# Peptides against a protein of PDB entry 4PN1, part 31

Target 1, 261 residues: chain A of PDB entry 4PN1
Amino acid sequence: KIEMNFLNKPIVPDTTKVISNFLTHYLITEPVEHVEIEAKLGTLIDLETQNRFEFPVMNETILNPEFNLRTRFESDMTASEHKYLNEFLNQAFRDSQKPGRLPFAYKHTKQVDLFYETEDNSRDKIRVSKNQSDNQVLACVKKRRVADLFLYCPNDAFDIRISISDELPVSMPSGNQQPSLTRLKDRVGYVHQEIKIDLTKTTQNDPVYDTTERHELEVEFGNIADLRDRAQKAKDGMEAPLFRRVQLFMDNVRILRREHS

## One batch from the design tools (peptide; made by RFdiffusion4, then SolubleMPNN)

Design b1_p11_3_s2 (from b1_p11_3, 4 letters changed)
Fold by OpenDDE base, seed 2:
Structure b1_p11_3_s2 (fold): chain B 261 residues (1-261), chain A 11 residues (1-11)
Amino acid sequence: as target 1 above (261 residues)
Amino acid sequence: SSIIVPLDAFK
């Protein structure tokens, strides 16, 4: 017989605890009503060197937000990296359809995001998302970034930003308003055990600058109600369900950030 | 520019 450790009980890594606490804060303690929780793959850039940030650690490390590390996060990747991840996820989908596995769900969507200034000139713009094929409105929201948690991953191709956002549903802008910005999104979405993985190519036409493309990969909690319930239980002293869900989320993130072309 | 590789393209 083999035991896990000298207590013969599971132990939770610090990373899981820290992230769980972070989520609990914005789910329960200072609850965000229309919360979106996502992790994006990208690169922590040192503002002084404009290169990838270097920190004297040897593994995945959650950066303390109380310290100004003079970094920015670039949530972008090369076309080749994006293509590789796309093919990787396609294969993962196919493999998951086999007997004995839990299957992925898959969706390919093309949408346009129209951004409108608010009447009060608030920092947050109204985003109207429409399906490109039939022009149906998918969403109309004001998105507010609430908090970020950065993971420096020196051994992997990408660093990670976990973001808490508030996506407040709002009324459609008046018909006389013109969008200040338009973005085209080509997105392939994969869902496994209510964790959403999206690869998105964004095209933006700027009147001043040339057309820019962005290639992003994001991982999102697909069942916020369940997550909130788990967080509440954690706050009440039963942490295991939350830890398990966060572990699942992070394992998926870890798989993806290790892949590279 | 890069193209999204849809899963259905392999079916």
Scores: peptide ipSAE 0.233, ipTM 0.790, DockQ to the pose 0.015
Fold by OpenDDE base, seed 3:
Structure b1_p11_3_s2 (fold): chain B 261 residues (1-261), chain A 11 residues (1-11)
Amino acid sequence: as target 1 above (261 residues)
Amino acid sequence: SSIIVPLDAFK
């Protein structure tokens, strides 16, 4: 018989702890009311070189937000990468339908997002999301980016941005207001164990510039209430449930960021 | 350009 380690107990990776603490802050300590927590795959770009950021580390590394690293995060990938991930997730879905597995749920949506300026001239725009087919309003929110946590992943195809956002439900803009920006989103969504994985192709029409397309993959905590409960328990001294949930989330992210065309 | 590969197309 073998043991896991000299304590014969599971050990939590430091990454899990750091992320858990980050989440706990915005779930419990300074709680965001309508919190959305998502990880996006992308690339950390060094502003000086305009190339992928190079840090003297050899593995997944959470960047300290207290330091200005002169980077930007590009939450985009090539069409080929996006297609590969799409096919990969499709296969994962199929495999999960087999006996003995927990199944994925799947949804394909085409959505239009209309962005409106707020009357109070706040930095945050109102986003009205509509179903592209029937123009039914799906949501009307004001999304505020609260915090970001960046993971530099030198061994993988993608770096990661974990974002805390506040999605405040708001009333519809007045009928006389015109959107300042319109985005078309073609999204395939996969849900497994309440972790949401979305592949989104976003098309934005610019009247001055050519149409731009973005290819994004995001992973989101699908059950915030449960996550908040776990975070509260962690604050109360029982960290294991939170660690397990964060570990699950991050493992899914890690799987995805390692895949490439 | 890119095309979303819907799962339902290959069920």
Scores: peptide ipSAE 0.201, ipTM 0.779, DockQ to the pose 0.015
Fold by OpenDDE base, seed 1:
Structure b1_p11_3_s2 (fold): chain B 261 residues (1-261), chain A 11 residues (1-11)
Amino acid sequence: as target 1 above (261 residues)
Amino acid sequence: SSIIVPLDAFK
């Protein structure tokens, strides 16, 4: 007979605990009302070298946000990398349609995001999202970044940023206002077990990166209500459901960040 | 019969 360990019980990886605690804080302790929780694939860039950051660790490591490492996160990849991941996810979708598997859902969306300055000159802009085909309004929100957690992944093609955001629904801007920025998005979305994986090609004038096109991959929790429930249970002493959900989320992220052409 | 799901890929 073989046992898992001397307790004969599953053990939770420390990474799972740290992320779970991070999520619990913004779900329960200081709850964000309209919370969005997503992970982006990208690269931690050393501001001094402008190359990928080098930290003296040998595996996936959550960076302590209390330390300023003089880094920036580039949530972008090459067109070829993006295409490879798209093909990879397409294959994963096809494989999941087989008997005995849980299927992916798939959606292709083309939208335009219009950004408007607020009347109070707040730093947060109003984003109006519309379908490109019929100009139907999909959303009108004021998005605020609440917190970030960075994972340095020296063995993988990408590093990870997990972000907590507040997406507050707001009224449409006045008809006389012109958008300060227009962003075209071509997005393919894959959903598996309520984890959303989005590949997005964005066309915009980016003053920071001096790019007209970006390629992003995002992994998002698709059921916030369930996640909040799990987080509440964790606060009440039952952590296992939250840990399992975070583990699932992170395993999907890990699969994706390991893939490269 | 099976449902055909289109998979659009970025080029």
Scores: peptide ipSAE 0.106, ipTM 0.698, DockQ to the pose 0.013
Fold by OpenDDE base, seed 5:
Structure b1_p11_3_s2 (fold): chain B 261 residues (1-261), chain A 11 residues (1-11)
Amino acid sequence: as target 1 above (261 residues)
Amino acid sequence: SSIIVPLDAFK
């Protein structure tokens, strides 16, 4: 008979614990009311070289936020990489429709995001999202970035930023206000076991700068209520449900960041 | 190359 270790019990990876604690803080300890938790694929850029940063580690590593590493995170990829991931996820969707699998859900959304200055001249802008086809309002929010956790992934094409955000629902801007910025978003969304995977192509027209396109992939917890419940249980001493959910989330992220064109 | 590739089932 083979046992998994000398205790014959599962062991939780340290990465899972660290991320779980990070999430628990903003779910339970200092709870964000309208919390969004997402991981974005991108690149940790060395501010001195403007190239991908090189840390003296050989595998996935959570960076200590207490240290200023003189990096920035670029949540972007090439059109080719984005297309590859799109095709990859399309295939994953198809495969999941087979008997014996849990199926993906799929949604293709084309939206326009209109950004408005706040009446109080706060740094945060109001974002009104509308469906491009019928001009229906999808959301009107003021989004605030609360915290980030960065994972350096030297063996993969992408590094990871896990972000905690607060998406505060707000009233629509007055009809007399003009948007300061308009973004077109073409988004394909894949949902599997309440984990959302979104590929987004963003087009922004700047009057001063040329039209820029951004290509992003994000992985989001789709059931915050469940996650919050798991986090509460973890605070109460039962950590396994939270660890399992975080492990699922991270495994999906790990799959995606390994893919490259 | 920047075009989103939709699933055929949802065309």
Scores: peptide ipSAE 0.237, ipTM 0.794, DockQ to the pose 0.015

Design b1_p11_3_s3 (from b1_p11_3, 4 letters changed)
Fold by OpenDDE base, seed 5:
Structure b1_p11_3_s3 (fold): chain B 261 residues (1-261), chain A 11 residues (1-11)
Amino acid sequence: as target 1 above (261 residues)
Amino acid sequence: DDIIVPLDAFK
C-alpha cells in the first residue's frame, strides 16, 4: 500500500492558491459586478529585445505584479498554431462524445464588433456585437480591463495572461453615430464542464496598416455565479471547492499551452 | 489559409 505523502492527504499546489486568491479578490473582496475571467495564450515579450522574455526559472511561474519586468503580452499566435489547436479541440470534442465521458458543447459564431466612442468622451469604447448571418445584436457593452496575472511558461509554447474584466451592459449608441472601428470575428467555442475555450480569428481593416489578422485562444470560466460562490466559501474557511475549480481551469490551460504545430 | 476548422456535424 502506498500513500500520497506522509499525511496521506491531498496537497494543493501553490500556483492554485495564488490564482485562487487573485480571483477571490475580484469576486468577493473588491467585487467586479459583471466580471469576466479569462486566460489567453500568448507570449511575454521583452521590450528591449522584442523577443520572448527569458526569466531565470525552469517551470510555470506566476509573475509578481509588483515588479516592472519591462515586458508586454502579445495575445496572438500564428495561423498554423491556431489551426493546430482548432484541430486538436475538434478531436477532443469527438473523443468526449464517447460513452463514459462528459461531452463538449460546440458553437461556431461569426460576428462583427462595432466600436463606438462614448458621449462622455470616456476612454472606454462601447462595443456592439452583431451576428454576421442575421445582423442580430448579440451584446452591447463597455469592457474595462481590471487586472492581469501573468504566467511565464518556459517549457510550453505559450505564456498565459489571466485577465479580470468588467463587461458593463449599456444602451445602444444613437443611430447617428458611426463606429470608429469594425472588427470581424470568426470564433469556434468549446465548452466542457462549464469551462469555455474559444479560438478566434479577428480581422481588422485599418486604413493605415492594411488588413490585420489576430489568432487568439482564450479559456474562460463559464459559470461565474458558481465561481463566486466557491470564492465566498473560501473566504469563509472552506477552500477546497475553489481550489478544485481553479485546478480544473488551469489544467485545461496547461493542456492547451503545451500543444503546438 | 483557413484557420477555422469547423466540426463536420455542424456544417
Scores: peptide ipSAE 0.168, ipTM 0.759, DockQ to the pose 0.015
Fold by OpenDDE base, seed 4:
Structure b1_p11_3_s3 (fold): chain B 261 residues (1-261), chain A 11 residues (1-11)
Amino acid sequence: as target 1 above (261 residues)
Amino acid sequence: DDIIVPLDAFK
């Protein structure tokens, strides 16, 4: 018989606790009503060198938001990297369809996002998302970035930004308003155990910069209600369900950030 | 909705 440790009980990594507490704050303590919680793969860029930030750590590390490290996060990757991840996830999907596995769900979506300025000239824009094929409105929201948590991952291809956002449903802009920005999104989505993984190719036309493309990978909690329930239980003293869910989420993120050609 | 959708197939 093998035991997992001298207590023979699961031990929670500190990373899991930190992230769980972070999430609990915005799920329960100061609850965001229409919360979106996602992790993006990208690169922490040192503003001074314009290269990837170098932190004196040897493994995955949550950066303390209280410190200004003079960094920016680039939530982008090369087309080659994106393609590799796409192929990787395609294979993961196929493998998950085998007997004895929990299957992925897959969806391919092409949409156009139209951004409109708000009446109060707030930083947050109204985003109208439409299906490219039939122009049907998919959503109309005002997205507010509430908080970020950055993970420096020196051993992996990507660093991670975990973001808390508020996606407030709002009324459609008036017919006389013109969008300030239009983005085309080609997205393939993979869902496994209510964790959503999206690969998105974004095309943006700019009169000055011409057409630019971004390639993003996002990992999102697909069941916020469940997550909120788990967070509430955690606040009430039962932390295990939340820890398990966060661990699952992070393990998926860890798998993805390690993948590169 | 082709399950095999590599990036180079995106339009």
Scores: peptide ipSAE 0.115, ipTM 0.708, DockQ to the pose 0.015
Fold by OpenDDE base, seed 3:
Structure b1_p11_3_s3 (fold): chain B 261 residues (1-261), chain A 11 residues (1-11)
Amino acid sequence: as target 1 above (261 residues)
Amino acid sequence: DDIIVPLDAFK
């Protein structure tokens, strides 16, 4: 018989605990009402070198937000990397349809995001999302970035930004208002065990600047209510359910960030 | 090729 350790009890990695605490803060302690929690694959760039940030660690490391490391996070990847991940997820989808597995759900969406300035000239813009096929409004929200947690992943192709956002539903802008920015999004979404994985190609046209195309992969908690419930239980002393859910989330992220063309 | 590779494209 083998035991998992000398206590024969599960032990939670610090990464899971730190992330769980981070999430709990914005789910329970200072709750964000319309919270979105996502991880994006990208690259931490050292502003001084303009290269990928180098930190004296040898594995996945959550960066302490109290320290200004003079970095920026580029939530982008090459088209080749994006395509590879797309194909990878397609295969994962197919494999999950086999007997004995929990199946992926899949959705392909093409939408246009129209950004409008707010009346108060806040930094937060109103985003109107429309389906490209029928021009139906999918959402009208004011998204506020609440907090970020960065993971430096020296052994993987990508670093990770976990973001807490508040997506406040708002009324549609007036008909006289013109969008300040328009983004076309072509996205494929995969959902497994209520973890949503999106690959998105975003095209942005600017009259002054050249067309910008971005390739993003994001992993999102698909069931916030459940997550909030787990976080509440954690605050009440039962951390295991939250840890398990965060572990699942992070394992999916870890799988993806290791894959590259 | 920088296009999305939709799953439904080859279903």
Scores: peptide ipSAE 0.160, ipTM 0.745, DockQ to the pose 0.015
Fold by OpenDDE base, seed 1:
Structure b1_p11_3_s3 (fold): chain B 261 residues (1-261), chain A 11 residues (1-11)
Amino acid sequence: as target 1 above (261 residues)
Amino acid sequence: DDIIVPLDAFK
């Protein structure tokens, strides 16, 4: 007879617990009303060297936000890396359509984001998102970044930023107001078990600066109501459902950040 | 090439 451990019970990885607690805080303890929770692939950059940060750890490590490590996070990748991940996800989609699997859903979206200054000159701009094909308004929001959690991943191609944001629906800007910034987004979205994986090519047209292009991959919790319910249960002493959901989320992130050509 | 690679089935 073989047992899992000396308790013969499953044990939760510490990373899962830390992330779960982080999420619980902004879902339950100090709840964000219109919460968005996403992980972005990118690189922790050492501000002194402008190279990838080097920390004396050997595996995936959640950085303590109380310490200033003199780093920045670049949520970008090369076009070739982005293309590779795109092809990888396409294959994953195809494989998931086979009998015995849970299928991916897929969506290709092209939108334009228009950013407007607020009358009070708030740091948070109003973002109007429109479909590029028919110019229909998809959303009008003021997005506030609430908190970040950074994972340093020395063994993988990318580091991770998990972000908590508040997306407040707001009224459309005045018709006479001009956007301060325009972003064209070409996005392919993959959804598996209510976890959303988006690959986005962003073209930014700035009146002052030259056009810039970014390539991003983000993983988002697609069912916030369910996640909030799980977090509430965790606060009430039943942590397993939340841990399972966070583990699923992080395993998907881990798969993606390991991939490289 | 930085063109998004869509799934053919959904073109």
Scores: peptide ipSAE 0.164, ipTM 0.751, DockQ to the pose 0.015

Design b1_p11_3_s4 (from b1_p11_3, 5 letters changed)
Fold by OpenDDE base, seed 5:
Structure b1_p11_3_s4 (fold): chain B 261 residues (1-261), chain A 11 residues (1-11)
Amino acid sequence: as target 1 above (261 residues)
Amino acid sequence: SSIITPLDAFK
């Protein structure tokens, strides 16, 4: 008979614990009311070289936020990489429709995001999202970035930023206000086991700069209520449900960041 | 290049 280890019990990876604790803080300890939790694929850029940063580690590593590593995170990829991931996810969707699998669902959204300055001249802008086809308002929010956790992934095409954000619903700007910025978003969201994978192409027209196109992929917890419940249980001493959910989330992230054109 | 949905890809 083979056993898992000398205790014959599952062991939780340290990465899972660290991320779980990070999430628990903003779910339970200092709860963000309208919390969004997402992981974006991108690149940790060395501010000195403007190239991908090189840390003296050989595998996935959560960076200590207490240290200023002189990096920035670029949540972008090439059109080719984005196309590859699109094809990959479409195939994953197809495969999941087979008998014995849990199926993906997907939603395609083409929206325009209109950004407005706040009346109080706060740094945060109001974002009004509208459906491009019928101009229906999808959301009106003021989004605040609360915290980030960075994962350096030397063996993969992408590094990861896990972000905690607060999406505060706000009233629509007055009809007399003009948007300071307009972005067109073409997004397909794939959902599997309440984990949402969003593939987004963003087009921004700048009067000064040429039209810029961004290609992003993000993984989001689709059921915050459940996650919050799991986090509460973890605080109460039952950590397994939270660890399992975080493990699922991270495994999906790990799958995606390994893919490249 | 625009995003291709599963429906577009496999229809």
Scores: peptide ipSAE 0.337, ipTM 0.894, DockQ to the pose 0.015
Fold by OpenDDE base, seed 1:
Structure b1_p11_3_s4 (fold): chain B 261 residues (1-261), chain A 11 residues (1-11)
Amino acid sequence: as target 1 above (261 residues)
Amino acid sequence: SSIITPLDAFK
């Protein structure tokens, strides 16, 4: 007979605990009302070298936000990397349609995001999202970044930023206001077990720097109500459901960040 | 290049 360990019980990785606590804080302790929780693939850049940050660790490591490491996070990848991930996800989708698997779902969305300055000149802009095909308003929100957690992943192609945001629904800006910025988004969203994986190509016209294109991949919790419930249970002493959900989320992130062309 | 959906990829 083989046992898992001397307690013969599962043990929770420390990474899972740290992330779970981070989420619990903004779900329960200081709750964000319209919370969005997502992980972005990207690169931690050393501001001094402008190269990928080098930290003296050998595996996935959550960076302590209390320390200023003089880094920036670039939530972008090359077109080739993005294409590879697109192909990878399409194959994963196909494989999941087989009997005995839980299937992916997907949605293709092309939208335009219009950013407007607020009347109070707040730092947060109003974002109006419209469908490119029929110009239907999809959303009008004021998004505030609440907190970030960075994972340095020396063995993988990408580092990770987990972000807590507040997406407050707001009224449409006045008809006389012109957008300060316009972004075109081509997005395919893959959903598996209520975890959303968004592959996005963004085009932005800049009058000074010409048209720029960004390639992003995001992983998001698709059921915030369930996550909040799990976080509440964790606060009440039952942590296992939250840990399992965070583990699932992170395993999906880990799969994606390991893939590269 | 445009993003390819699963339907497009395996159609």
Scores: peptide ipSAE 0.360, ipTM 0.902, DockQ to the pose 0.015
Fold by OpenDDE base, seed 2:
Structure b1_p11_3_s4 (fold): chain B 261 residues (1-261), chain A 11 residues (1-11)
Amino acid sequence: as target 1 above (261 residues)
Amino acid sequence: SSIITPLDAFK
C-alpha cells in the first residue's frame, strides 16, 4: 500500500487556492450578478521591450495585481497556432466519444457583434450579438470588466488571463442608433464537464485600418450557479468542492497552453 | 482558413 503523503490526505496547490479565493471574492464577497469567468490564452507583453514579459520564475506563477509590472496582455495567437489547437480539440472530441469516457459536445456559431455607444457616454458599450444566418438576436448586453488575474507561464506557449466580467442584460438600442463597431465571429465551442472551450476567429473592419483578424482561445466556467454554490460552501468552511472545480478548470487550461504548432 | 468542426474533420 502506498499513501499520498505523510498525512495520507490530498493537498491543494497554492495556485488552486489563490484562484479559488479570487473567484470567491467576485462570486460571494462582492458578488457580480451576471458574472462571466473565463481564461484566455495569450502573451504577457513587457511594455518596455514589447517582447514577452520575463520574470525570474521557473513555473506557472500568478502575478500579484498589487504590483505594476508594466505589462499588457495580448489575447491573440497566430493562425497556425489556432489551427493546431483546432485540430487538437477535434481529436480530443473524437477520443472522448469512446466507451468509458465522458463525451465532448460542440457547437459551431457564426455571429455578428454590434457595438453601440451608450447615451451616457459610459466606457461600457452595448453589444448586440446576432446570428449571421438568420439575423436573430442572441444577446444584448453591457459587458464590464471587473477584474483580471494573470498567470505567467514561462514553460508554455501561452500565458493566461483569467477575467471576471459582468454581462448585464440591457434593452436593445434605439433604431436610430448606428453601431460604432462591428465584429464578425466564427466560433466553435467545445464543452466537457460544463467547462467550455471556445476557438474564435474575429474579423473587424476598421474604417481607418485594414481588416484585422484575431485568433483566440478561451476557457469558461459553463455552470456559474454551481460555481457560486461551491464558492459559498467554501466561504462557509467547506472548500473541497470549489477546489475540485477550479482544479478541473485549470487542468484544462494547462493542457491547452502547453500545446503549440 | 476557417475553423473546422469535429464533424468536418472526421467526414
Scores: peptide ipSAE 0.359, ipTM 0.903, DockQ to the pose 0.015; fails the geometry check
Fold by OpenDDE base, seed 3:
Structure b1_p11_3_s4 (fold): chain B 261 residues (1-261), chain A 11 residues (1-11)
Amino acid sequence: as target 1 above (261 residues)
Amino acid sequence: SSIITPLDAFK
């Protein structure tokens, strides 16, 4: 019989702990009321070189937010990469339908996001989301970015941005207001064990500039209430449930960021 | 090209 280690107990990766603490802060310590927690695949760009950020590390590394690394995060990927991930997730979906597996669910949505300026001239815009087919309002929210955590992943195709956002439901803008920005989103969402994986093609029409298209992949915690409960338990001294959930989330992210065309 | 769903892939 072999043992896992000299303690014969599971050990939690440091990455899991750091992320768990990060999440706990915004779930429990300074709770965000309508919290959204997502990870986006992308690239950390060094503002000085305009190339992918190079840090003297050899593996997945959480960047310390206290340091200005003079980077930007580009959540875009190539069409080829996006297509590959789409095919990959489609296969994962199919495989999960087999007996003995937990199945994926998926949903294909075409959405229009209309962004409106707020009357108070706040930095946060009101986003009205409508179904592209019937123009039905799906949501009207004011999204505030609360915090970001960046993971530099030198061995993988993508770096990661984990974002904490507050999506405050708000009333519809007045009928006389025109959107400052309109985005068309073609999205397929895959859900497995309440982890949401979304592939999104976003088209933005700029009257001055050419139409821009973005290809994004995001991973989101689908059950915030459960996550908050786990975070509370962690604060109360029982960290294992939170660690397990964060580990699941991160493993899914790790799978995806390793895939490349 | 639009996003291909698992069901769309079989069409």
Scores: peptide ipSAE 0.056, ipTM 0.759, DockQ to the pose 0.014

